# Peptides against a protein of PDB entry 7PB4, part 215

Target 1, 105 residues: chain A of PDB entry 7PB4
Amino acid sequence: KMLNIKEYKEKLLSTLGEFLEDHFPLPDRSVKKKKKNIQESSVNLITLHEMLEILINRLFDVPHDPYVKISDSFWPPYVELLLRNGIALRHPEDPTRIRLEAFHQ
Target 2, 218 residues: chain B of PDB entry 7PB4
Amino acid sequence: DALQMAVGYFEKGPIKASQNKDKTLEKHLKTVENVAWKNGLASEEIDILLNIALSGKFGNAVNTRILKCMIPATVISEDSVVKAVSWLCVGKCSGSTKVLFYRWLVAMFDFIDRKEQINLLYGFFFASLQDDALCPYVCHLLYLLTKKENVKPFRVRKLLDLQAKMGMQPHLQALLSLYKFFAPALISVSLPVRKKIYFKNSENLWKTALLAVKQRNR

## One batch from the design tools (peptide; made by RFdiffusion4, then SolubleMPNN)

Design b2_p17_4_s3 (from b2_p17_4, 7 letters changed)
Fold by OpenDDE base, seed 2:
Structure b2_p17_4_s3 (fold): chain B 105 residues (1-105), chain C 218 residues (1-218), chain A 17 residues (1-17)
Amino acid sequence: as target 1 above (105 residues)
Amino acid sequence: as target 2 above (218 residues)
Amino acid sequence: EEELFQLEVLHKALELQ
């Protein structure tokens, strides 16, 4: 059965997810609730897979402005990983915005 | 005490009213340095100061001095290391600070209380092998961290490519030898049988301090 | 097609890290 484009996309995303989970997992923030008031903002960090999904979806949904604003949910190591490897680019005028690199150019 | 005041200064930043900001900064920095080299720092103090050194809050000279005095009294919290790696990725620290951090991490490796979360950062450390300035120290760190489960075909390919680019460096050879030990089928290349593994002596900056820490914890 | 290619390139790029 020729995997339709949709099925292939789903399989690829699944394989990517597994790969990213195995090799680039989020560190368990041992929230040792020691009472000292450092409001380490309980910002829920997203997975690298989820971050890539956001970037991919933005590229397809809004191709004329494919940039995503870096939120507190974006773990800095993931942002750096994407940027360092040319997977994502910063907006030239706003370093707080990143896009997936258009690999088809 | 003087140390708490110094740590508080770096954490909260300079109180606006001090006319002589530079003298105050130097005073507090010297306080931290003196305590760190004499007695070591508590894990909580290292947690605060290490993050400050890597956050880009202060200039490179100050950050370098802070990082050089990240000497534990007893242990370093693994959480501090995880946070530090996050700061390295924000890109607000200099390349020299990154090198110094990896040297520090290797030198202080045995004083880190746990390794479970650091092991999860294996992929990030491995990705840093492409930085020529970091590569020797990252290889040493990876040599300390590598388990059988980390030895994957794509990482073997990357190390072989790096070897092809850089030549057979002692630090790369050490890491490749460990990879071959864990997964001999993945490395067809004959590695020279070296009886002795050689890394750059990252500990040299802290040699005296590390001896003192080991003596205090006996 | 473009989406799949980007994901493949991304996957390959990540494998090369």
Scores: peptide ipSAE 0.030, ipTM 0.760, DockQ to the pose 0.063
Fold by OpenDDE base, seed 4:
Structure b2_p17_4_s3 (fold): chain B 105 residues (1-105), chain C 218 residues (1-218), chain A 17 residues (1-17)
Amino acid sequence: as target 1 above (105 residues)
Amino acid sequence: as target 2 above (218 residues)
Amino acid sequence: EEELFQLEVLHKALELQ
C-alpha cells in the first residue's frame, strides 16, 4: 500500500513537470551581473513543479499538519495561482501557511 | 533635480519626520505628475514608481495617482512589468488598482522594450479572465500576446465556458476569433464575422500623453 | 471554475497515466 502511494506520487509529479514548465515557466531572470554591489538578495525562486512537490510531500509525510510555510523562494504568482484555483488553501489562523487541497476522488 | 528628489522620497520615504508630511507628499506627487505628463519618465523612474504603486506602501489614492502618471519618455522595461505582475499577486493593492494596471499595460504595450518574458506570463493573465472586473482588459491584453502556440484545447474550453456564463461579450468574441484564426479545428462554434474588434478603450486616460510620446520618439 | 484548473492539472496528470 505505501509503495503504491509513493509510486503514484512520483508518477503524478513526473507527469506534471512538463506541463507546468510549458504553461507556467519562471520568468528568466536575466540577472545581467552588472557589477553594481546591490545585494539584490538573489532569492532562488523555485519552479511551480518544485512548489507542488513540497506541498504533496508535506501532505504525505505529515498528514496531521499538512501546511507548508510560504518562503521567499515561493514566487507570488504561483502562490496566487494555487490559491485561486483551489489547489491550495491558506491556514485559517496563519496566512503564511498553505496546504494542498484534498482532491476528492 | 526636483524629479529625482520626488522619486527618492517615494522610494526611501520621508527623510525628516516633518509635521507637514501630507504637504511634502503632495508636492512630490505633483512634481512626478507634471514631469510625466509633459516629458514622460525614464525607464528607471517607471521601474521604481510602478513597484511602489503596487506594493501597498502608500494608500489607494496615492497609488492610483502614481499609476496614472506612469508615462514613458521612450520605453518601459519588461522587467518592470514582470515585477509589477508579481506585486499584483501579493494582494496588497485594491481591485481598482488592478483594473487600472491592466488598462495601463494595454495602453503602454507598444512602449515595452521586449515581450519575451511577458509572453511567459500568458498563463497568469489567462487565469485572471475569471475576474469580471478584469476580464475585458485581460481579453485585450491576451489579444495582443496570443500566438499559435498559446492556443490550447483547455483554454478554448475555458473561453467557451466564460462565454456561456457571461454571454457573447465583444471582448471574449474578439479573443475567440483570434483563437479560431490560429486553430480553426479547436473552435467548431460559428463566430460572428466582426469587421471591427471592439475593446473597452483603455487608452482614453493617456490619449494625449501617448500622442506626445509617439511624437518625441519619431 | 476553480475546479477546472485542478481538473486540468489532475487530468493532465491522469492522462499521462
Scores: peptide ipSAE 0.033, ipTM 0.762, DockQ to the pose 0.033
Fold by OpenDDE base, seed 1:
Structure b2_p17_4_s3 (fold): chain B 105 residues (1-105), chain C 218 residues (1-218), chain A 17 residues (1-17)
Amino acid sequence: as target 1 above (105 residues)
Amino acid sequence: as target 2 above (218 residues)
Amino acid sequence: EEELFQLEVLHKALELQ
């Protein structure tokens, strides 16, 4: 049973990866390093694939607390995309935490 | 100058020691408004102020006033728009601010220096079609952005589902007509041949300013 | 369109869980 779930998860992530890379590219951070000392922490944004991988992994690894804390690496448009399409849900008490929606029909 | 001081105030935030924070804020806001409507703002000033307006640093009334005066002298940086779209998702701006932003984006679309990165946001904009308040303006934006490669079977299905839900809205019909133009095989439904495409006039808020911008850049 | 298909595929993929 666990092997089948892991294999299914890997197959799901691989199938999604090719599709997400083609359709959800990150915008190019033209961070013109203008030298102003504001530590614009050039937080590397993760891909939508990586974001989904984190959410899927959390759901499988910690099913009793499947919520992931939104970091600065989470591109806000992707977070909103997942939430608006019912792929992810916000934690009812902590809007900084999201989980993958379990579409168990 | 007065504009640099005003932009610097919004960027750095209110200095704690100001006895009358509200009067100082209003003074700087009026300075930005006056310059923006008279001469337009530089791309750098728009970058700073647009980010501030959507970040939730100030109240909704202030953010709305800042966003209303995001009038370019020449161009708007595409990077400013990408950052702005990022802020829309953080949830620190009101629904009215989101609507105003999309109206602004449509009105200022021709003044954005590049479209390559904005085109990468196509899916994000398309996902916003389900918001009834945004839908008319998002349809207009998508009408400006849509290329043949963006027209896929599931977006067609989603647009048809939206049409079934909200009826034959002019803005939705305009977008569907464009989709049918690019991919006629995906849209089996007979769309009424509308001789004229009608969107809500997003430009009305900036009509006089846009005319002035076009005159200055001739 | 690919996004909703992705989302639909993701939904289908999640439905298969």
Scores: peptide ipSAE 0.029, ipTM 0.496, DockQ to the pose 0.053; fails the geometry check
Fold by OpenDDE base, seed 5:
Structure b2_p17_4_s3 (fold): chain B 105 residues (1-105), chain C 218 residues (1-218), chain A 17 residues (1-17)
Amino acid sequence: as target 1 above (105 residues)
Amino acid sequence: as target 2 above (218 residues)
Amino acid sequence: EEELFQLEVLHKALELQ
């Protein structure tokens, strides 16, 4: 049973990855490092798939504190997408933390 | 020059020591407005000022005035637009600023140098259709962006559901007509053959400025 | 089972976007 759940989770995450790449691709930051002091945070943006994987894993690994801190690697449009569609929720006291919505509740 | 000093002021923020912060801000804002409406702004100046307008660094009144003068001399960088969309999603801008941004984006669409990165944002723009204040402008933007590959069954369903909720809105019908053109098999509903696609001619706040830009670039 | 359900719902939710 547990092995089947892990395999199914991996397959589902893979399918989500393909779907998300097709529908919500990350824009290529042609960060032309022109020297201007825009803190071009050299932080590599993560994919929406990776973001969801982080949220899913946090929900299962730490169910009592399922919130993830929004880092500079989180592309703001992805955060907005998740929040706007009810896929994720902000922490009521800390807007910099989000969790996956428990759709089974 | 005066413009560089003004842009530098907005970029660096107010120097702590200025007793007349409001007068200095107004002076620099007027400088930007004057140059933008007379000559347009360079792509680099738009990149800086557009980000500032959407970052929440200044108050809504200032941000609105900056955004209203985002008039290109020649082109707008697509990277500036991508950054702007990122700022919109951070939630530091007002609803009125979001509306103004979409109006600006539609008005300036032809002056954006490339569309490849903007096309990747299609799904994010589409998600914004649910905002009643944004919907007319988002439909217009999507009408400009939509390619055959963007026309998916789930998006068709969403548009039809939205039409059922909001009624037969001209902007929504325009987008649905385009979807039917690209994928007739997905839209079995008879759309009224509207010969004229009417997006609200929202008084193009930039109409006069854009005419001047087009004349200078000829 | 609950984890799989959550992922399936997430997948459906994403398809509806």
Scores: peptide ipSAE 0.021, ipTM 0.531, DockQ to the pose 0.061

Design b2_p17_4_s4 (from b2_p17_4, 8 letters changed)
Fold by OpenDDE base, seed 5:
Structure b2_p17_4_s4 (fold): chain B 105 residues (1-105), chain C 218 residues (1-218), chain A 17 residues (1-17)
Amino acid sequence: as target 1 above (105 residues)
Amino acid sequence: as target 2 above (218 residues)
Amino acid sequence: KEELFQLEVLDEALKLQ
């Protein structure tokens, strides 16, 4: 059972990775135009794949509290994409926390 | 100058606990509006003010007025647009602000310096087609952005499903016609031959300003 | 409505199976 879940998880993540890279890539923040005053939040944004991996891992590791705190590394369009498409749910009392919605209902 | 002071006010916020916060705000807002409509704004000023308008730092009325005066002197930076889309997704702006932003983005599309990063946002814009208030403007934006590589079977299915749900909307038909042009094998359905593509162009809030910008840059 | 992206991601994920 656990092996099948891990294999399924890996396959799901792999399959999602290619799709997400093709259709929802991060914008190249390479426009480091040295405009002094834009606090380039030095925060490295994670990929949508990495975000989903975090959410999936949290669901498996902590099923009783499957919520992940939205960090500055979470690109807002990705968060909105997940929420809008019902892939993730926001915590009812804490809007800074999201969980993966069960795909298999 | 007065514009720099106004932009600085919006960026940094009120320096002093001025008892007259509203009058100061209105003064600076009028300064930005006057310069924007008369001369346009520099790309740097648009970068700052566009982010402010979408960040939720100020009330919806102020944000709406700022966004309405995001008129370029020459160009808009693509980075400003990418940042703006990010702010839009933070959810601190009203639905009306989102609509206004997409209207602005369509109206200002030709003044954006590059499109490479905006094209990477294609999937996000496409996902916004489900919003009935945004759908007409998103279809117009997608019509401007769509390349052959964006025309995928799943997107075709989604557009056809939207058409089934919403009916034969002119903006949706325009986008489907473009999709059929790029990938005729994916769209077996006969689309009505529309001689003219009609988007909601009639109420371009910036039409007069954009004509002036084009005249100054000639 | 929300189901469409899940379905698209899932359908693409399932088609790659």
Scores: peptide ipSAE 0.025, ipTM 0.761, DockQ to the pose 0.033; fails the geometry check
Fold by OpenDDE base, seed 3:
Structure b2_p17_4_s4 (fold): chain B 105 residues (1-105), chain C 218 residues (1-218), chain A 17 residues (1-17)
Amino acid sequence: as target 1 above (105 residues)
Amino acid sequence: as target 2 above (218 residues)
Amino acid sequence: KEELFQLEVLDEALKLQ
């Protein structure tokens, strides 16, 4: 049973990864125009796949507190995408925390 | 100059000591409006002000007025648009501001210097089709952005499902016609032969300004 | 409405299996 769950998780993440990379890639930040004053926060944005992986892992590892804190690495469009499509939910008392919603089987 | 002072006010926020914050805000807003409609704004000014309008730093009325005067002197940076979309997704702006932004984006589309980064946002724009208020303008934007590579079976299904739900909307038909052009095998449905593609006229708010921009850049 | 997108993304992910 556990092996099948792990394999299924890995397969799911792999399949989602390709799809998400193709359709929801990060904008290329390479246009670091040297203009001095915009402290573009040096925060590396994570991929949507990585974000989902974090959410999935949190759900499995800490099922009693499956919420992940939104960090500066979480690109706002991805957060909105997950929330708007019911893939994630905000914590009712802490809008800075989100959880993976159970996929309606 | 007066414009730099106005932009600086919006960027840095109100100086604490001003007893008449509303009069000062109105003065600077009018300065931006006057310059934008007369001469257009520099790309850097648009970068600053567009982000301010969408960040929720000011009230909806102010944000709406700022967004309405995001008229380029020459070009709009694609980076400004990418940042703007990010702010749009933070949810600090009203639904009306979102609609206005998409109208603006469509109206100003030709003045955006590059499209490569905006094209990467295709999936996000496509996801916004489900918003009934945004759908007409998003369809128009997608009509401008869509490449053959964007036409996927799942997107075709979503558009057909949306059409089944909303009916045969002119903007959906326009986008579907483009999809059929790129991938005829994915769209078995006979689309009505429309002689003209009709989108909501998003540019109406900026018609005079757009003419002036085109004249200055000739 | 929101459920449909999730199901479609999942369905596509499952069909690619």
Scores: peptide ipSAE 0.025, ipTM 0.760, DockQ to the pose 0.032; fails the geometry check
Fold by OpenDDE base, seed 2:
Structure b2_p17_4_s4 (fold): chain B 105 residues (1-105), chain C 218 residues (1-218), chain A 17 residues (1-17)
Amino acid sequence: as target 1 above (105 residues)
Amino acid sequence: as target 2 above (218 residues)
Amino acid sequence: KEELFQLEVLDEALKLQ
């Protein structure tokens, strides 16, 4: 049975969720608010799973422009991890945009 | 004081009005170096300066000098290390700076106040094993961090694959031996019983300073 | 350069097949 591309996507995301949570969790930003002016940007960081979900969804929804803009919610270690391991690629003309690389090439 | 002025210079950047930017930078850098090597730096000063060294705000030569003088008076904040790892991943620092950071992290490991958040970065450090320049130092760091819960079948496979590629490296053998200690069933290969664990001495750059820190905190 | 993370992700994805 050709697993519908949608079912494959859902299974992939589900399996990645547990793995990524166990091995690449966000550090607890329990930086004690000692009062000094560290602009700890109140930016809510997304999980690596959520980041991959965004990238996968963009590839499926807009295959002709599969690039996602890097937001402040993208934790830099995650972005680097994806890029370093060929899971994502930067847009050739806009380094602030990344796409999912096809796993099956 | 002179140190606060120096740290403030690096944090805020050069005030436009200084005609001799390079002399001012060198003056402040020497101030930081002198205090760090003599007395060590406060955790807050390390927090600021470590981030500056890894952010790419200054050139590689300046960043290298700052990082070399990240010597604690007492402790290093774990949060500073977590932030530093984030900066390393932004890719604005040189490969040599990354190597120096891992050497620093190993050398200063006992002076880090907590390890809970650093342990959460285990996967990121493990992923850095593929960098040939980092691998010896990352193996040493992982040797310090590895707990039984970190020893997974996929990581064992990756270490064995890496050993097949790189050969029987002493640092990799040390880490594999630790993995075998925690999970003997996952490692069927006979590892040479090395009585002495050998890592490249990362502490050599800070040996005198570390002795002084230990003496001050006795 | 062996993409350790990609291989980890792929290995987990392949276990689902």
Scores: peptide ipSAE 0.028, ipTM 0.765, DockQ to the pose 0.033; fails the geometry check
Fold by OpenDDE base, seed 4:
Structure b2_p17_4_s4 (fold): chain B 105 residues (1-105), chain C 218 residues (1-218), chain A 17 residues (1-17)
Amino acid sequence: as target 1 above (105 residues)
Amino acid sequence: as target 2 above (218 residues)
Amino acid sequence: KEELFQLEVLDEALKLQ
């Protein structure tokens, strides 16, 4: 049972990976603006795929508290995309926490 | 100069000690408005002020006024637009501010220096079509951004579903016509050949200013 | 309605295989 869930999860993530990369890529931060001084905090944004992986993992690993804290690595457009499409839900009392919505209810 | 002081005020926020916070705010806002409408703003000033307008740092009235005066002297940085879209997603701005932003983005589209990063946001803009208030302006934006590679079966289905829900709207028809041009096999529906594409006139707010910008950059 | 988008994204992801 657990193996099948992991395999299903991996298959789901692999299938989503290409789609998400093609249609919802991160903006290229690679414009190395030469200007030294703005320490834009080099917070590495994670991909939408990685974000979904985190959410899925949390749901499976900690089903009684399936919420993930939104970090600075979470690109706001991705968070909004997940929330608007019912893929994720905010915690009722803590808007900084989101969970994957169970597709199968 | 007065503009730098005004921009700095919005960036750093009000210094706590001023008894006349509202008068100071209004003074700086009028300074920005005056320069923006007369001369336009530098790309750096737009970068700062646009983010402020969308961050929820100030009240909706102030944010609306700032956004209305985001008129370029020459160009707008695509990075500013990408950052702005990020702020829109944080949800600290009003629905009216979101509408105004999309109107602004369409009106200022030709003044954005590059489009590569904006094109990467295609999926996010497309997702915003479901918002009835945004839909007309998002369709116009997508009409400007859409390439052949963006025309996918699922997007066609979504547009047709929106059309079924909302009726044949001129803005949806315009976008569907473009989709049919790029991928005729995906759209079996006969679209009426309209000689003129009609979008809501988003440019009306900035028409005079945009004419002035175009004249200065000739 | 939101479920439909999830399903569509999933369906398209599955069809691209």
Scores: peptide ipSAE 0.025, ipTM 0.775, DockQ to the pose 0.033; fails the geometry check

